# Ledger of designs, part 39: peptides against a protein of PDB entry 2AZE

Target 1, 148 residues: chain A of PDB entry 2AZE
Amino acid sequence: AQECQNLEVERQRRLERIKQKQSQLQELILQQIAFKNLVQRNRHAEQQASRPPPPNSVIHLPFIIVNTSKKTVIDCSISNDKFEYLFNFDNTFEIHDDIEVLKRMGMACGLESGSCSAEDLKMARSLVPKALEPYVTEMAQGTVGGVF
Target 2, 101 residues: chain B of PDB entry 2AZE
Amino acid sequence: GRLEGLTQDLRQLQESEQQLDHLMNICTTQLRLLSEDTDSQRLAYVTCQDLRSIADPAEQMVMVIKAPPETQLQAVDSSENFQISLKSKQGPIDVFLCPEE

## One batch from the design tools (peptide; made by RFdiffusion4, then SolubleMPNN)

Design b1_p11_6_s1 (from b1_p11_6, 6 letters changed)
Fold by OpenDDE base, seed 4:
Structure b1_p11_6_s1 (fold): chain B 148 residues (1-148), chain C 101 residues (1-101), chain A 11 residues (1-11)
Amino acid sequence: as target 1 above (148 residues)
Amino acid sequence: as target 2 above (101 residues)
Amino acid sequence: MKSTTASFTLK
């Protein structure tokens, strides 16, 4: 019947939405882990050094990075008020946001790529609320995908 | 019947989505709390050493861009044009070069 | 606007 067909369409719509939210949740979890891990690392490092780093020696979030070959010629035009920048490169470049940087630093414990050791997983779990621990475990196992 | 089965499925999916929403809210809350904590803000930084570990300045030039919220970034990466345009609406943009050493 | 490449050094 038409009603059944309509419900089947709705079912599929909801399944797709859930899939999207699962992806979003995973990213949020990774961000949380990465941020907390970074803060924890730096706190520990400062305690060991018994002082904070020099103010201009660190880059606080948020930021983005642009990288290119050091042989790439870059021309930069800056407005007087520094509100506008224009960079011209003679070769390809890459742009990464701070979250990706943190992931590559290992701040997400390798959870993002399935390279999460037992120790990494322990760390990851310790950086999320209890309610999220099962999902972190599923992420590490690659078993996320089912509707719970 | 078929109708009843589908109806049941939809109810189950609704519950599942609600659970996801709940978990997402937890995550969002945690991130917000982190961002609002002054000590966490102070400690939320990377070093040039960190950046070198990601993109070694011996081979790569690494620029760091700090811009106000909602700054527009337009990038073109093609064989004919390699360009990045930044336009801020809320304040000046800062660009830093990560030193090689 | 001014063109420059030397003013980006991190302090």
Scores: peptide ipSAE 0.024, ipTM 0.888, DockQ to the pose 0.042
Fold by OpenDDE base, seed 1:
Structure b1_p11_6_s1 (fold): chain B 148 residues (1-148), chain C 101 residues (1-101), chain A 11 residues (1-11)
Amino acid sequence: as target 1 above (148 residues)
Amino acid sequence: as target 2 above (101 residues)
Amino acid sequence: MKSTTASFTLK
């Protein structure tokens, strides 16, 4: 009886660990799709324009964005060496990392939010190695979570 | 019996985890290869137009922060205090305002 | 620590 109880505890521990790894894998897949899709988009755009964009017109990864109302008063203190910044706002703000920006741009093909059309899914599949395609399909269907 | 069933379940879970680890290794390898490709990194950028699609500058001010790795970011968003603190260890931090147009 | 207030604009 005690041995069975110990194994049941271990079983639950492993199930939780698998769940965590599934979440990590899904995020990694989304990042891969988003990055490759972004690169593909920009490569095509530059080919069509026959030139790269001006250096100061683009923001290379990685980056963070902060947005707030245009009416928000912001006080900014910067150290002389620019190693330290302090921003004081008189109202709320939002912070987004580059991955979140890419997702909101649709670079992850809506796979992250269950808004994946057939065309989106086709694109997503094309941006991952063959071994990951079944997992991408499951993500689009919302059926990830099974233990195989 | 119950013991044998649980033992078999644990073996199956181990195999499942190994398969997940394999897929994760494939994925991390792809991300590493992407990071090592200089042309891909050159093309890994967004524009102000992209940012405007997420936070409309007609209503929102959009600030971009470019900071070295391991930069500390502290944010406070409360009814009495709204603050962002940045502290870099590896180099200067750059901050840009995204224009409305 | 000495501080400077500044703004930077992305082109």
Scores: peptide ipSAE 0.027, ipTM 0.887, DockQ to the pose 0.040
Fold by OpenDDE base, seed 2:
Structure b1_p11_6_s1 (fold): chain B 148 residues (1-148), chain C 101 residues (1-101), chain A 11 residues (1-11)
Amino acid sequence: as target 1 above (148 residues)
Amino acid sequence: as target 2 above (101 residues)
Amino acid sequence: MKSTTASFTLK
């Protein structure tokens, strides 16, 4: 009986770990798709324009975005060496990392929310190694979570 | 029996975890390859138009923060305090405003 | 130590 209880504890531990790994894997897949899709988009755009964009008009990854209402009063204190910043707002703000920005741009093909069209899913599959395609399909269907 | 069932479950979970680990290794390898490809990194950028598409500067002020690795970010968003603190140990932090137009 | 308020605009 005690042995069974020990094994049940271990079972739950492993199930939880698997769940965490599934979440991590999904995020990694989304990052890969988003990055590759972004690169593809920009490559095509530059080819069409026959030149890269002006250097000061683009923001390379990685970055963080902070947004708030234009009416929000912001006080920004910067150290002389620019090693330290302090922002004080009089209202709420939002912080987004670059991956979230890419997702909102549609670079992850809506896979992050299971909102993939057939074309989106096709694109997503094309941007991952073959071994990951089944998982991408499951993500699009919202059927990830089983133990396989 | 119960013991046999649990033992079998653990074996199945081990196999499942091995499969996940394999897929994760594939993903991490792909991401590493992307980071090591100079052409990909050159093309890994967004524009002001991109940022406006997700947070229109006509209504929202948009700041972009580029900070060195291991920069500490602290954020407080409460009724009584709205604050972001950045502390870098490896170099200066750059902050950009996305123009409305 | 000096603190400076500044804004930086993307071009």
Scores: peptide ipSAE 0.027, ipTM 0.888, DockQ to the pose 0.040
Fold by OpenDDE base, seed 5:
Structure b1_p11_6_s1 (fold): chain B 148 residues (1-148), chain C 101 residues (1-101), chain A 11 residues (1-11)
Amino acid sequence: as target 1 above (148 residues)
Amino acid sequence: as target 2 above (101 residues)
Amino acid sequence: MKSTTASFTLK
């Protein structure tokens, strides 16, 4: 019947929306874990050193990374006020945001790829509110995808 | 029948979505707290060693770009054109090179 | 227009 067809369309719409929200939630969780883990790491390091690192030795978030072969020739044009930059490369390059960098650093505990050790999972769980721990567990197991 | 089943499914999906929204709200709140905490922001940094760990410094040059909010970034990566354009509206852009050593 | 190149090496 037409009524059933309408409801089926709505059902599919909601399923897709839920799927999108699941993806968004996972990313938010990863960001939270990565940030907190980074802060924790640096706090510990500074405590051990009994001082913060020199200002010019660190890069604060946010940032982006551009990497290319060391053989790549880069021509850079900068406006006088440094508001505008133009980079010309003679070969391919890669761009990464800070979150991706943190993930590659292991700050998300391998949760992003579902490859968490027991200690990784323990750390990940410790960096989120209790309400999020079950979801972290599901992410680690790769069981996220169904409707809960 | 089928109609009853679909109706029930929609109710369940609504509840599931509400649960997701709640969890997302928790996450958003936590991230906001991090952004508002001065000490956390002070400690939110990476080092050159960190960057070298993710890109082989023997083979790759690593450039760091710090730009103000709403900076426009346009990148072209094709066989004939390799270009990055940055345009800031709120302040200067800083570019850092990560040394190999 | 005149352009300048400025890069900063991290320590």
Scores: peptide ipSAE 0.027, ipTM 0.888, DockQ to the pose 0.038

Design b1_p11_6_s2 (from b1_p11_6, 5 letters changed)
Fold by OpenDDE base, seed 4:
Structure b1_p11_6_s2 (fold): chain B 148 residues (1-148), chain C 101 residues (1-101), chain A 11 residues (1-11)
Amino acid sequence: as target 1 above (148 residues)
Amino acid sequence: as target 2 above (101 residues)
Amino acid sequence: MKSTTSSFTLK
């Protein structure tokens, strides 16, 4: 029946939407873990040092980084008010946001790449609310994808 | 029948999506709490050492960009043109270089 | 006006 066909189309639509939301949730979880882990690391480090770092020695979130070969020639044009920048490179470059930087630092405990050890998983779980722990476990196992 | 089965499936999918939404809300709430906590804000930083660990300035130049929200970034990366343009509407942009050591 | 520079500074 036509009605059944319509519902089947809707079913597929919902499945795709759920898949999309699963990906979004995973990213949010990784962000949460990364941020909390970073804060925790720095808090501990400052306590051990008994002082905060020099103000110009740290980069607070948010930020982005651009990296290129040290040999790359860069021309930079800056407006007087610093509202506009133009960079011209003679070779390829990479752009990374702060979240990606945190992931590469290991702040997401390797959960993002399936490189999560037992210790990493323990840390990851400790940095999320209890309601999210099962999902973190599924992420570590690579079993995310099913419908609740 | 077929109709009833599909209807049931859709209800189950709806419940699953609602569960996802709930978990996402928890995540966004946690992130918001971090962003609103002064101490967390103060501690949400990386060092040049951190950046060197992921992009060693011995081989790579690492440029850091601090820009106001909604700053426009356009990048072209091709054999014929390598360019980054930044345009802020809310304030000045800060760009600085991470030292090699 | 825009200025051009080939050097960068540490924050």
Scores: peptide ipSAE 0.025, ipTM 0.887, DockQ to the pose 0.042
Fold by OpenDDE base, seed 5:
Structure b1_p11_6_s2 (fold): chain B 148 residues (1-148), chain C 101 residues (1-101), chain A 11 residues (1-11)
Amino acid sequence: as target 1 above (148 residues)
Amino acid sequence: as target 2 above (101 residues)
Amino acid sequence: MKSTTSSFTLK
């Protein structure tokens, strides 16, 4: 009885760890898809334009985004060496990392929300190694959650 | 019996976790390859048009912050205080504003 | 302490 109880505790521990790893894997897949899709998009755009964009017209990863109402007053204090910044807002703001921005741009093909069209899923699959394709399919179907 | 069942379950869970670990290794390898590819890094950028698409451009301003690794970011967002503090140890911080259309 | 305000605009 005690042995069974110990094993059940271990089972629960492993189940939770697997759940965490599933979440981590999904995020890694989304990052891979988003990055590769972004690179592909920009490569195509530059080929069509026959030149890269001006350096000051683009923001390279990594970055963070801060957005707020256009009516928000922002006071910024910057150290002389630009090592330190202090922003004071008179209203609420939002912060987003670059990955979230890419997701909102559709670079993850809607896989992050499980709302992929057939073309979205095709694109997503094409941007990962073959071994990951089944998992991408499961993510699109919302069937990830069980233990395989 | 119950003991045999639990033992079998644990073996199956171990196999499942090993499979997950393998897939994660594949993913991390791919991400590493991307980070080490100079052409990919050159092409890993967004435009102001992209940034305007993440929020209502008529109502929102967008500020971009590029900070060196290990930069400390502290944010306070309360009814009485709205503040962002950035402290870099490795180099200067750059701030870009997305222009209004 | 002296402070400055600098920002860049995307083109």
Scores: peptide ipSAE 0.025, ipTM 0.888, DockQ to the pose 0.038
Fold by OpenDDE base, seed 1:
Structure b1_p11_6_s2 (fold): chain B 148 residues (1-148), chain C 101 residues (1-101), chain A 11 residues (1-11)
Amino acid sequence: as target 1 above (148 residues)
Amino acid sequence: as target 2 above (101 residues)
Amino acid sequence: MKSTTSSFTLK
C-alpha cells in the first residue's frame, strides 16, 4: 500500500539522519578528548618545569599546518595589511587543521583509528562525562552504528 | 501488520534520535565550557616538537598559519598548479616557519 | 601593493 511505502521512505530518511548524527557525535567526542588531553599534558609539563613556555615557542589553537618538501620552492605574496596571502609552490603540498594535528599527536588516544589500547581507552574515558563513556567504549570496539 | 510494524519502528527511531541529541548536547556543552575557561585556552597549544613528530623538518618544511575566524582558504594541488590563497576579513594573518631544530 | 617573500621564521 502507498501508506506503507511512504513510511518506509521516512524510515530510511530517519536512519540516514541518525547515521549522520552518530558521525558528528564521534567527531565531537574526539575533539573533546584531544583538547582536554592536550591541556592536561601541557599543565603537567608546565608544573614540572615550574614555568610556562616562552611565548614565541608555542602555537595556540586554532591554526593550520602546511607542509611540503624542503626542496619545494615557495613564492609568497602578502598584502600590506597582511589580510591576503598568495603562495605558489613548484610541487605538491599538504594542509592539516589543528584537530588533525592533535589526532596525529595521539591526543585522541588512537580512538579515531582503532589503535586504542586498554590504557588509551582508560585515558579517553577519563576525559569525558560519564554519560559519554559507553559511547567511547563502543568507538574503541568499532561497534558504533547501532540504533539506541 | 506491516503498517503497525513500520509505525512502531518510526517511534523507536524517534526515541533513538532523541537520545543522540541528548549526548550531542552534553558533548557540545563540554566543548563550550572548555572554550570559556581562560586557563584551558592558555594551555591549548602545541610546540615545534609536536609538529616535528607529524612532519619531520629534516624532510619537510612546516608552515604554521594563524588566521582570524572566517578566513577564506583556497588551495589548488594539480600537476600544473600548486597554490594556496588566503583572504581574511577580520584581521591580519600570521605565518610562521617551524625550524628544523 | 603586495610584498613578496621567499622565507620566514617562527615568531
Scores: peptide ipSAE 0.025, ipTM 0.887, DockQ to the pose 0.041
Fold by OpenDDE base, seed 3:
Structure b1_p11_6_s2 (fold): chain B 148 residues (1-148), chain C 101 residues (1-101), chain A 11 residues (1-11)
Amino acid sequence: as target 1 above (148 residues)
Amino acid sequence: as target 2 above (101 residues)
Amino acid sequence: MKSTTSSFTLK
């Protein structure tokens, strides 16, 4: 009886660990899709324009954005070597990393929210190695972890 | 029996976890390849139009922060304090605004 | 040694 109880505890521990790894894998897949889709979009755009964009008109990864109301007053203190910054706001702000920006741009094809059209899913599948395609399909269908 | 069933479950879970680990390795490899590819890195950018699509500078101020790896970011967003602190160890931090439309 | 500013430009 005690042995069975110990194994049940271990079973639950492993299930939770697997759940965590599933979440990590999903995020990695989304990042891969988003990055590849972004690169593909920009490559196509530059081909159509027959030139790359001006250097000062683009923001290369990685980056972080901070947004706040235009009415927000910001005070910034910067060290001489620009190693340290201190921003003080008089109102609330939002911080977003580059991955979140890419998701909001639709670069992850709506897979992050389960909002994939047939074309979105087709695109998502085309941006991952064959071994990952079944998992992408499961993500889109909301069936990840169904075998557990 | 119960013991046999649990033993089998644990074995199956181990196999499932190994499959996940394999898929994760594939993903990390792909991401590494992207980071090592010069052309991909050159094309890994967003535009001001992209930022306006998610945060319109006509209504919102959009600040872009480019910081080297391992830069420390501290943020406080409360009724009593609204603050962001940045401290890098590997180089200067670059900050600029996305222009209004 | 720190400078204070409230202006930013696109780079």
Scores: peptide ipSAE 0.027, ipTM 0.888, DockQ to the pose 0.041

Design b1_p11_6_s3 (from b1_p11_6, 5 letters changed)
Fold by OpenDDE base, seed 4:
Structure b1_p11_6_s3 (fold): chain B 148 residues (1-148), chain C 101 residues (1-101), chain A 11 residues (1-11)
Amino acid sequence: as target 1 above (148 residues)
Amino acid sequence: as target 2 above (101 residues)
Amino acid sequence: MKSETASFTLK
């Protein structure tokens, strides 16, 4: 009886760990899709333009963005070596990493929110190795975790 | 019995976790390959137009931060204090303002 | 440290 109880505790622990790994895997998949989709988009765009964009007109990954109201007053203090920055705002701000930016750009094909069209899903599948395609499909259907 | 059933469940969960680990390894490998590919890195960029599509500079100021790895970012967002602190140990931090036009 | 606000224009 005690042994069974111990195993039940272990079972629950493993279930929770699996749940965490599922979340991590989903994020990794989204990152992969978003990144590859971005690269593909830009490659195509440069081919159509027959030239790369001006060097100072693009922001390469990685980056972070901060956005706030245009009316927000910002005070910035910078060290001489530019190793330290301090920004003070008089109102709220938002911070987004590059991955979130890519998601909002649609680079993850709406897979992150379960809003994939058939075309979006096709694109998403095409941007992952074959072994990951079933999981992408499950993500789109919201059925991840049904195996456990 | 109960013990046998639980033992079987644990084995199945172990197999499931191993499958997840395998898939995660595939993902991390793919991401690594992309990071190591010079052409992919060259093409891994967004434009000001992209940023405007997310946060319109007509209404929002959009600031871009390019910082070396391991840069510390601390943010306070409360009615009493709105602050972002950046501290780099590996090089200078670059900050850009996305123009409205 | 120096205070700046309008010098961060994207190149």
Scores: peptide ipSAE 0.024, ipTM 0.888, DockQ to the pose 0.043
Fold by OpenDDE base, seed 1:
Structure b1_p11_6_s3 (fold): chain B 148 residues (1-148), chain C 101 residues (1-101), chain A 11 residues (1-11)
Amino acid sequence: as target 1 above (148 residues)
Amino acid sequence: as target 2 above (101 residues)
Amino acid sequence: MKSETASFTLK
């Protein structure tokens, strides 16, 4: 009886670990799709324009954005070497990393929220290796979570 | 029996985890390949138009922070204190404003 | 530390 109880505890432990890895894999897949889609978009745009964008008109990854009301007063303190920054706001602000920006841009094809059209899903599948395609399909259907 | 059933379940879970690890390795490899490809790195950028789609400068100011790896970011967002602190160990931090137009 | 807004406008 005690041995069975120990194995049941271990079973639950492994199930939780698998769940965590599934979450990590889903995030990695979303990042891969977003990055490849972004690169593809920009490559096409540059080909159509027959030129790269001006150097100071684009922001290369990685980056972080901070947004706040235009009425917000911001005080900034900067070290001499620009290694240290301190921003004080008189109102609330938002911080977003580059991955979140890409997702909101639709670069992950809506896969992150389960809002994929047939075309979105087709694009998403085309941006991953064949071995990951079934998992992408499950993500789009919201059926990820089972043990395979 | 119960013991044999649980033992078999654990073996099946191990196989499932191994398959999951394999998929994760494939995905990690793809991300590494992107990071090692010079052309992909050059094309991995967003525009001001992209940022305006996330936070419209007509209503919001948008600040872009380019910081070296391992930069520490601390944010406080309370009714009494609104603050962002950045500390870099590997180089200078660059800050840009996204124009309204 | 210097109190200033050393931000650059993107093109």
Scores: peptide ipSAE 0.026, ipTM 0.887, DockQ to the pose 0.042
Fold by OpenDDE base, seed 5:
Structure b1_p11_6_s3 (fold): chain B 148 residues (1-148), chain C 101 residues (1-101), chain A 11 residues (1-11)
Amino acid sequence: as target 1 above (148 residues)
Amino acid sequence: as target 2 above (101 residues)
Amino acid sequence: MKSETASFTLK
């Protein structure tokens, strides 16, 4: 009785850990797809243009995006060495990391929301090692969550 | 019995977790390879056009922050205080503005 | 610190 109870507690603990790892794996897959897709896109674009873009026309990862209304007044204080910044806004703002930006750009092929077309899924699968393809398929179908 | 069932469940969960760990290792390896590939890093960029696609510059200003690793970011977004604080220890912070056009 | 924005306009 007590032994069974202990094992049930452990079972629940492991189930929760697995759930967490599933979430982490999904994010890692999305990052991989997004990065590779971005690189592929840019490589193709540069090949077509026969030159890379001007250095000051692109933003290399990593980065953070801050957006706010154009009407928002922003006051910025900067240290002499530019090691420290303080931004004061008179209204709300949003912060997004580069991964979120890539997702919104469609670099993750809509896999993050399970809204991927057949072509999106094909692209997603092509950007991961073969061993990960089944999991990508499960993500697209929204069937992730089962126990292996 | 119940004990045998639970024991079997735990073994199955262990195998499932090991499979997850394996897949995660594959992913982390791939990401590491990307980070170590000079050409990939050179091509890992977005444009102002990309940013305009996710945040309409007609209505929103878009500011990009390039900060060295381990930079601390603190943000306060409340009705009475709207603030972002950045503190780098490894180098200067760069701020880019995406124009509307 | 001084009140100034060090910004670069992307093209």
Scores: peptide ipSAE 0.024, ipTM 0.888, DockQ to the pose 0.042
Fold by OpenDDE base, seed 2:
Structure b1_p11_6_s3 (fold): chain B 148 residues (1-148), chain C 101 residues (1-101), chain A 11 residues (1-11)
Amino acid sequence: as target 1 above (148 residues)
Amino acid sequence: as target 2 above (101 residues)
Amino acid sequence: MKSETASFTLK
């Protein structure tokens, strides 16, 4: 009985670890797709324009976005060397990392929410190695975790 | 029996985890390749138009923070305190504003 | 520290 209990504890531990790894893998896949799709988009755009965009008009990854109402009062304190910043807001704000921005741009093809059209899914599959295609399909269908 | 069943489950879980580890290794390798490719990194950018599509500067103020790696970011968002603190150890932090137009 | 908002406008 005790042996079985020990194994059940280990089983549960492994299940939780697998669940965590599944989440991590999904995020890695989304990052890969988003990055490759972004690069592809920009490459095509630059080719059509026959020139790159002005250097000061683009933001290279990585970056963080902060947005708040235009009515929000913001107080900013900056160190002389710009190594330290302190922002005080009088109302709520939102912070988004570059990956979230890319997702909202559709660079992850809607895979992050399982909202993929047939074309989106085709694009997503084309941007990952063959070994990852089945997992991309599972993500699109919301069937990740069916291994058990 | 119960013992045999649990033992088999653990073996199956081990195999599943090995498969996940393999896939994760593939992903991390691909991401490293992207980071090492100069042309890809040159093309890894967004525009103000992209940002406006997410947060309209007509209604929202949008700041972009470019900070060196390992910069500490702390945020507090509560009814009594709304604050963002940035501390860099490797270099200056740049903050940009996205124009409305 | 300087208490001013950074105003590096993207072009």
Scores: peptide ipSAE 0.025, ipTM 0.888, DockQ to the pose 0.043

